Peptides against a protein of PDB entry 6DSZ. Designs and how they scored, part 231

Target 1, 361 residues: chain A of PDB entry 6DSZ
Amino acid sequence: NYVVTAQKPTAVNGCVTGHFTSAEDLNLLIAKNTRLEIYVVTAEGLRPVKEVGMYGKIAVMELFRPKGESKDLLFILTAKYNACILEYKQSGESIDIITRAHGNVQDRIGRPSETGIIGIIDPECRMIGLRLYDGLFKVIPLDRDNKELKAFNIRLEELHVIDVKFLYGCQAPTICFVYQDPQGRHVKTYEVSLREKEFNKGPWKQENVEAEASMVIAVPEPFGGAIIIGQESITYHNGDKYLAIAPPIIKQSTIVCHNRVDPNGSRYLLGDMEGRLFMLLLEKEEQMDGTVTLKDLRVELLGETSIAECLTYLDNGVVFVGSRLGDSQLVKLNVDSNEQGSYVVAMETFTNLGPIVDMCV

## One batch from the design tools (peptide; made by RFdiffusion4, then SolubleMPNN)

Design b2_p22_6_s4 (from b2_p22_6, 10 letters changed)
Fold by OpenDDE base, seed 3:
Structure b2_p22_6_s4 (fold): chain B 361 residues (1-361), chain A 22 residues (1-22)
Amino acid sequence: as target 1 above (361 residues)
Amino acid sequence: SLLEEALKSLQKGKVDIKPKLK
C-alpha cells in the first residue's frame, strides 16, 4: 500500500490578513492552489490553526466584516466558480470552518476574461462584485440570512476591464475600474443599484490614463478615491483632486501586487516582477475646515524579496511575501537601512517545491 | 527621512514577532 502522501501545495496564490479566528487574533490566511492555511500571528511567529481543502483552485480570497459581526468572514471563489462565505468557529478544542453561504456563479454564456477572475467586496459589505466574463459584472447581494449566494449580472459596456475595486465612503456601492478600448486605457466609476440591478453614473472618470495602467487601489477615508498604478506612473483621483507621479524606479520592473499597511490608506506595499518591495506613501494636508486632502505621493524602495504574487502586512513592520515562483517569506521592515541600503530582512523562508501539477491520472 | 519616520511608526504594533532563534 503506497500511501502516496499527496504532496501539499507550496506555491502561494493569495494571502490576506485580518481577524478571522476571533476579534482579538491577528490571522494570516494563505491560499495554495486548493488549500487554505490559517495561521495566528504570535510573538513566536506563525502558529498553524487549521488547513481547509477547497473544491477547486482558490481564485479570490477576501476577508470582510458585515455590520454587527465580531470577527471577519472569508469569501472564497474558486476557478470553477464555486463561491462560499466561511466562518471560523471554535468550541473548546473543536475547530470548525462553517460555510455560512455558498453558490455556483458560473454563467452558461460569456467569454472568460483573459485577465482572469476578479472578486471584490464593498467596504460597507452591501455586495460582492465579480468580473468573470467580458462585458458582465456579477453582483452577489450580501444578506445575513441568505445561505444561498444568488447572483445577477449587470451588462458592462467596457468589455476589457483590467482591474476593478469598490470605492470607500460612497452612499451607494461604487466601483472604480481600469478598462481598455481602441483609444487606450481609461478609468471609470459606476454606482451599483441593487434595486434596479443596473449601473448608474459614477462620481468621476479619467480618460486616457497610462497605456499600461494595471491596478486600482481603493483608498479609505479620509482621502477616499483611488490610486491607479501603471508601468511608468502612479495616479490618485477622488473626483475633486488629481495627482500623478512618475518615479523612475518603477519603470525598471512592473508592479504586480499591492497591500494596504494602514487602515486609513496612508501607506501601501508594492511588489514588482523582480522581487523589489516598495512603500507607497500618501502625504496628508489638513485643511482649515478639518478635511484631509492628499498633498503628495511618494514611492520608496524598501529592498528585495522573493517575487511576490501577494503581499500582506501583519504587524510591527512584519510582512508576509506570498510567492508562486519562489519561496514565500516573512520579512521585517527595519527603521534603519543595512550597508546595502535595504530596510528588508528575511525572518523566515517557506520553501516552494514548485507547482503541484494536479496529475489527473 | 519620510521613509524612516514611516518605518519607525510601524514598530508600535501589538504583535511583536520575534524571529525563532534556530
Scores: peptide ipSAE 0.597, ipTM 0.913, DockQ to the pose 0.738
Fold by OpenDDE base, seed 5:
Structure b2_p22_6_s4 (fold): chain B 361 residues (1-361), chain A 22 residues (1-22)
Amino acid sequence: as target 1 above (361 residues)
Amino acid sequence: SLLEEALKSLQKGKVDIKPKLK
């Protein structure tokens, strides 16, 4: 009887940083298939706090802070369409992960999107948006008193959504998405009416973006708007301002993940399929009226890491590189480059033993 | 450089994670 001690999954398929355990604690949350790992970020490194088994592969994992919450809540969606909102509670030494709300958001009708599940949260915590099926946008209204996650669908005319985010600074919840039609890829915005359960016209659109435009980054205020990442170009649009760059360095490998460094969206980390780590810089211009506008975009190579499935900035130039294909890493961004021109130093490496194929025995 | 200035500003974080000296 070889008790194959079921080796814990090591491949990372999601990571997020926030304040989940307390308002003061900086947490790293790591999704490894059905397992959620919760760490506190400390001066000594990652301190494990809790592990949570989920009833399915984690497909979406997002931290959000509703009005009047002291700490972040965790939204999880599984590949089986089980949704939950989790809260961390500690009472002395007792640590509980409490389900505040749950629901199954599976539809009986719909084609699952080939690009997989997308889950997004409105920055003002009015709703969760889900792209699960082609031609449908699922909305979960966020209500504090509702223990049951009720969802409704809004029909999207755009059948092939590539990526979608909620925009910042919008009076109504507003999505920005890249979609593909027979004419190419485009960016569109919609306001989401919770009352009418429909889309209204959004503030802007951009037709005929780059053919390989694959990611939307919602930019916080004061800039607002969105960044669209392609294979050859990075573009910014906020309705009033458009900027595009085509740095040759990004043509070498597809950018596959991103993470915001600053709360104001002045810096982002970008990871590509070769394990190159970049910083995207938003240069500000202060106008005479005190308004802040985007002057320019820059992309700078930081160095090389494991191929990131997900990136998350922790603090003090430390980044967690979650890898599915390689070892996950804790890396430091240095001020000075090494002899090879790299600003990246590996601090800790987390061995990936490969995907545990859950042989359902 | 702009990058070095950006990277320098990150070193003001609250949580000073020290590399584990291997």
Scores: peptide ipSAE 0.601, ipTM 0.914, DockQ to the pose 0.756
Fold by OpenDDE base, seed 4:
Structure b2_p22_6_s4 (fold): chain B 361 residues (1-361), chain A 22 residues (1-22)
Amino acid sequence: as target 1 above (361 residues)
Amino acid sequence: SLLEEALKSLQKGKVDIKPKLK
């Protein structure tokens, strides 16, 4: 019996940064198909802490900190619709990943969305939202005492949701989404009523955005609102302010991933299909009343990396580039460009052996 | 430049990951 030691998956399909192991530790969490890898970010690099096998491909992986938790919890949804909330516990040398809550969120009725599973968490940790099926938005209320993740569906009139996020600074949980209809792509917002299990009218909408608008970034306070990323344009909207840029440099390749650098949303990393890494900069204007408004948006080319499936900023200009198609990288953003005009230096490369061909021999 | 200022501000992080000297 040749135990074919199934090669561990090397292709990265998700990554997140936060404080999962402790309040003080900076963690990198990497999803590689069914495997979750947990690292502590140290001055010496990535220290492996734990690997966790999941019962299915990780489709959603998000860190969140409910009110009165000292550290982040991890939400995972698998491609088999198994949802869990995980907590890291350490007792001496014993490391346990505790399931705080779990559930299956599969519906018996619904068309699985062609754009796959989207999972989002309300910034105030009131709920998890899931776009699993066309014309449905699934809500998981976040309750600390509930070990069973219960979900309900809200009907979404917009059948072709491209991307969705929860907005920041909203009294009620509010989603912002890009959708497509026969007239093009549009942005809409809805408030989510947990009580009534329905959508209420959101604060704003923007009809006829760029035809290839593909991503929503929820912007934290003080700016609030959302960034909409297209093929040719990047737009900001918060209900009161609209700003659009069309930097020629982004037309060359589709932006496929993003990550927030700053807690206040002043900087983002953008990765495209050619492995170009950009910084999106939100220029602030401070008003006389102490309010902060968006003055301008800028996109700057940092350099080239492996083609990112996911990006996550760690600290001190270090970025993890999670790649599905190529080698994942730890890269440093330098203050000064090299002779080629690149601000990016590869620090470490993680070989991608490609898809595990399950040789079912 | 705005980019250089942005990049310079990142170097104030708590976790200074040093490049492995090859």
Scores: peptide ipSAE 0.597, ipTM 0.913, DockQ to the pose 0.735
Fold by OpenDDE base, seed 2:
Structure b2_p22_6_s4 (fold): chain B 361 residues (1-361), chain A 22 residues (1-22)
Amino acid sequence: as target 1 above (361 residues)
Amino acid sequence: SLLEEALKSLQKGKVDIKPKLK
């Protein structure tokens, strides 16, 4: 009887930062295939709190705080379309991860999208949106009293969605997405009606964006709107203001992940396929009426890391670099550059033993 | 620089993770 001790997955496929264990604790949550690791961020480093086995590969992992929750809840969707909302509970030394709600969101009919599963949460926690299949947008209404995650589909005319996010500061839940058609790539917005279970016309659209536009970043208030990341350009749009930059430095390698540093969306981390780490800076302009508008966008090279699958800012310039292809890292952003002009210093490295080939047994 | 000011402002967080000096 060879007890094949199943080697624990080491490749990171998702990471999020928030307040999951308590309102006061800063947590790092790491998805490693079927495993969820929960850490508390401390002055001494990452303190492990709990490891949770999931019934399938984690495809979506998002923290969210419904109105009147003291701490964040965790939404997980697996590659087998099992959805759950998890809550951390501690009673003395007893630590439990409680399933507040669960459901299977698989459709019997639909073509799985080639670009994989996208899961997003409305900033006001009204709904979860899922792009699982071409031509469908799945909605899970968020209701506190419902232990069963019920979903419905809205037909999406745009068959080739590249990326999608919920916008901030919208009266109704509003999605912004990049899609491809025979004419190129475009950005569109839709309002999501829970009542009518349909899309209404969104506040804005931008036809004929960059051909390689690949990511949408929803920008919080006071700026609002979205950032669109391409191969050659970074664009901002909020319905009233459009701004585009084409920094030559981003042409060298494709940006593959991003993370918001500031709650107000003034700074983002960007990671590319070469492991370069950038800061995207939103320069504000205060108008005479007290409104804040975007003045400019800047991209600055911070340094090099492992190739990020995901990035998450912790605190005090510390960033977790989740890597699928290489070792994950805890890195420090310094104020002063080193002799090589890098602002990045590795604090800790987490060995990746390689891809667990899912041996279909 | 704008970057240095940005990086300097990050050093005001609550959780100061110190590198373990190897």
Scores: peptide ipSAE 0.597, ipTM 0.913, DockQ to the pose 0.709

Design b2_p22_7_s1 (from b2_p22_7, 11 letters changed)
Fold by OpenDDE base, seed 2:
Structure b2_p22_7_s1 (fold): chain B 361 residues (1-361), chain A 22 residues (1-22)
Amino acid sequence: as target 1 above (361 residues)
Amino acid sequence: MPKVLFKPIDMEKFLKELEKAL
């Protein structure tokens, strides 16, 4: 009897940071196929807290803090459309992951989208949005009393959504998305009415963005709006202000992931398909009326890492580079470049033994 | 918004604890 000790998955397919274990703890959560790893970020490093086996491959993993919660809750969606909201509870030495809510969000009818599963949470925690199928946007209202995740679909006229996010600072939950039609790629916004279960016209749209526009970054206040990442360009739009840059350096490889460094959205890490790590900077201009507007966008090459599937800024210039194709890393961002012009120093490397082919026996 | 209490990470200790977790 060869107990094939099923090798633990090493390929990272998602990572998030927040305050999951407590209000004070900074956590790193890592998704490795069906495995969730929970760490506390300490002055001494990543302290492992718990590993959790999930009932399927993790497709979405997002931390959120509903009003009146002292710490973040975790939303997980699996590739088999099992959704849950998890809470960390510790009682003395006993650590429990409690399911606050669960549900299956699979539809009997629908074409699974080619760009895969997208899950997003409204910054004000009013709803979860899911793009699972072409022409549908699934909404899960976030209600404190609901142990059952009830979802409804809103029809999208735009069949080919590339990426979608909720915007910050909106009176109603508002999505911003890149979509493709026969005329090219475009950005549109919709307000989501929970009451009427429909889309209302959003605050702005931008037709004919870059043909390879692939990612939406929702920018928090005071800037608001969104960043659209393309192959050749990075654009900002908030309804009133539009700004675009086309730094030649980003054209060399496709940006595939991003992470916000500053809570105010002044800096973002960007990772490309070659493992290059960039900093995107939003330069502010303070108006005489006290309003803050975007002055300019800047991109700086920091250095090279493993090819990131996900990036997470932790603290003090430490970044977790979650890699699916290569070794995951902890890297340090330095103020000064090394002799090679790199601001990145690898601190730790986590060997990726390759995708565990789930042999469904 | 809860102030993300960014504590200075002792990077040397940080690395040593990660090595123990793997």
Scores: peptide ipSAE 0.033, ipTM 0.503, DockQ to the pose 0.081; fails the geometry check
Fold by OpenDDE base, seed 3:
Structure b2_p22_7_s1 (fold): chain B 361 residues (1-361), chain A 22 residues (1-22)
Amino acid sequence: as target 1 above (361 residues)
Amino acid sequence: MPKVLFKPIDMEKFLKELEKAL
């Protein structure tokens, strides 16, 4: 009996960094189809801690820290709409991944959105938001005592949502989203009322953004607001401040992923379809009242990597480049460029053996 | 796998230096 050890998936379809194993540990979590790999980031590199099999392809993977939790919890949504909240527990040498909550969030009625599943978490951990179907926004309230994930739908008038995020610094949970209508692409905000289970008018909107606006980045305080990334432009809006740039360098290839470098949202990594890695910089202006406002946006080309499906900044200028099409990489950002003008140096490469087609035999 | 040693870098210092170089 040749136990054909099913080859483990190598293509990365998601990655996140946080404090999942402990409050002190920095973790890298990697989604590879149905598998979750958990690493501790150490001075010596990535230490594998645990692998977890999921009951489906991981579509959403987000770390979040509810009030009173010492470490991050993990939200996972599968492509089959199975949702769970996972907790890491260690008891001596025994490592357990505990399901704190689970549920199926599939609706019987709805058109699955063409842009796929979007899952987002409110920065204050009040709710999870899911865009699964056109014209619906699913809300999962985050209550400590709920073993079963209860969800409800709010109707979206905007049928073609491109991307959505929760904003920071909002009294009520507030979403910001790019949507398309017959007139073009637009940005809108809604407050989410958990009590009334409806949308209220959000703080701002921006009609007629770039036609290829594809991503929303929620910016933490002190800046607040959102960054909208298109094919040709990057825009910032927070209700009071609007700023747009159109750096020619981003027109060459579509930006497909991003990751925040600084906790204050002053820098972001951007990856495009050619494997170019950029830094987006938010230049600050400090006002006399101590308020920080956005002065300018800059984009700098750092170098080239594998084509990123996802990016995550670890520590000390080290970035994990999760690739679906190529080899995943640990890369180091340097202050000084090399002889080729690149600030990026590959530290480690993880061979991608291609898509493991789950042949259900 | 060759252990790539992460040299402990002061993140804040590194990021400030990177910001100056960019």
Scores: peptide ipSAE 0.022, ipTM 0.549, DockQ to the pose 0.730
Fold by OpenDDE base, seed 4:
Structure b2_p22_7_s1 (fold): chain B 361 residues (1-361), chain A 22 residues (1-22)
Amino acid sequence: as target 1 above (361 residues)
Amino acid sequence: MPKVLFKPIDMEKFLKELEKAL
């Protein structure tokens, strides 16, 4: 019995930052196929805490903090539609990853979406939303006492959803999504009724966005609304304000990932398919009534990294670049550019040995 | 993992400089 010690996966397919181990700890969580790696971010660097084997490839990994939790919980969905909510518990030197809730969210009917699995969490932690199948939006109500994740489907009239997020600052859970129809790509919003298990009309829509609009970023208060990223344009909409930019620099390669830098949503990291790292800036205008509105959008090229599958800002200008195709990196953002005009310096590189060919021997 | 020292950066200054370069 040659136990071929299967080489550990090195390709990163997800990363998140939050407070999972404690309220005070800053964590980096990295998904590598079936493996979850948990780090504490320290002044001295990344400290490994725990590795967790999952029963399948991690397709969704999101941190969230329900009302009255002291630290973040972790939602994981696998490619086999196994969902769980995980909690970190430490007692002295004993570290346990506790399953708070679990369930299988696979449907017997439906066409798996060609754009893959999308999982999102309402910012107020009222529900999890899943786009698994075309024409369906699955809702998992979040209940503290529920050990079994129950879900229901709401029918989407829009069959070809490209990306979807929950919006911030909505009285009811509200999704914003890019979809494609024969007329092009559009943005629409729906309120999600848990009670009636249906969609209600959302606060706004934007018909005929850029043909290659591919990404929705929900913007927190005070701005609210969403950013829509395309191949040629970046647009903001919140129902009252619309703003679009078309910086030539983003036309060179498709933006494939983002991460919010500021809690207020003033800045985002953007990564493209060429490994270029950008900063998206939301310029604020303070009104006389103390309201903050978006004045302008700007994009700045920071430098080049490995091709990001995922990005996460850690602290002190350090960014984790999770790469599936190349080596993952810790990079430092600098105030001053180097001789090449780059604001990005690689601090650490994590060799990607490629896909583990599961040689089922 | 090699100890990557997270040296503090003035992110506000960094971002202000980016805003000026635009």
Scores: peptide ipSAE 0.027, ipTM 0.658, DockQ to the pose 0.614
Fold by OpenDDE base, seed 5:
Structure b2_p22_7_s1 (fold): chain B 361 residues (1-361), chain A 22 residues (1-22)
Amino acid sequence: as target 1 above (361 residues)
Amino acid sequence: MPKVLFKPIDMEKFLKELEKAL
């Protein structure tokens, strides 16, 4: 009897940072296929707290804090469309992960999108949005009394959505998305009416963006709006202001992940397919009326890491690099570059033993 | 004050040095 000790998955397919265990603790949550690892970020590094087995491969993992919650809740969606909202509870030494809500959000009819599952949460925690199928946007209203996640679909006229986010600072939940049609790639916004269960016209659109526009970053206030990342260009739009840059350095490899560093959205980490780590900077201009506008966008090469599947900024220039293809890393950003011109130093490396091939035996 | 989790870095200096490299 070969007890094949099922090697625990080591490839990272998602990571998120927030306050899940308590209001005070900073947590790193790591998705490794069906496994969720929960860490507390400490002065000494990552302290493991709990591991949780999920009923399927984690496809979406997002922290959110509804009004009146003292700590973040965790939304998980699996590749089999099982959705749950999880809460961490500690009672003395007893640690429980409580399912506050659950549901299956699979539709019987629909073409699964080629770009995979996208899950997003409204910054004001009014709803969860899911792009699971072409031509559909699924909405899960967030209510305190929801034990069962009820969802409804809104028809999306744009069949080929590339990426979608909720915008910040919107009176109604507003999505911004990149889509492709026969004329190219475009950016559009929609307001989501929970009452009418329909889309209303959003505040702005941008037709004919870069052909390889692949990611939307929602920018928090005071800037608002969105950043659109392409192969050759990075663009900002908020309805009133448009700005585009085309730094030659990003053309060398496709940017595949991003993470916001500052709560005000002034800095973002970008990772590309070669493992290059960049900082995207939003330069502010304060107007005479006290309004803050975007003056400029800049991209700076920080250094090289493992090829990031996901990035998350922790604190004090420490970044977790979640890698699917290579070793995951804790890296430190330094003020001064090394002899090679890198601002990045590996602090800790987590060996990736490769994908667990689910051999269905 | 937010608890310092890791060895401090001067992020303002860091950003300024990156700006000079352009």
Scores: peptide ipSAE 0.134, ipTM 0.788, DockQ to the pose 0.309

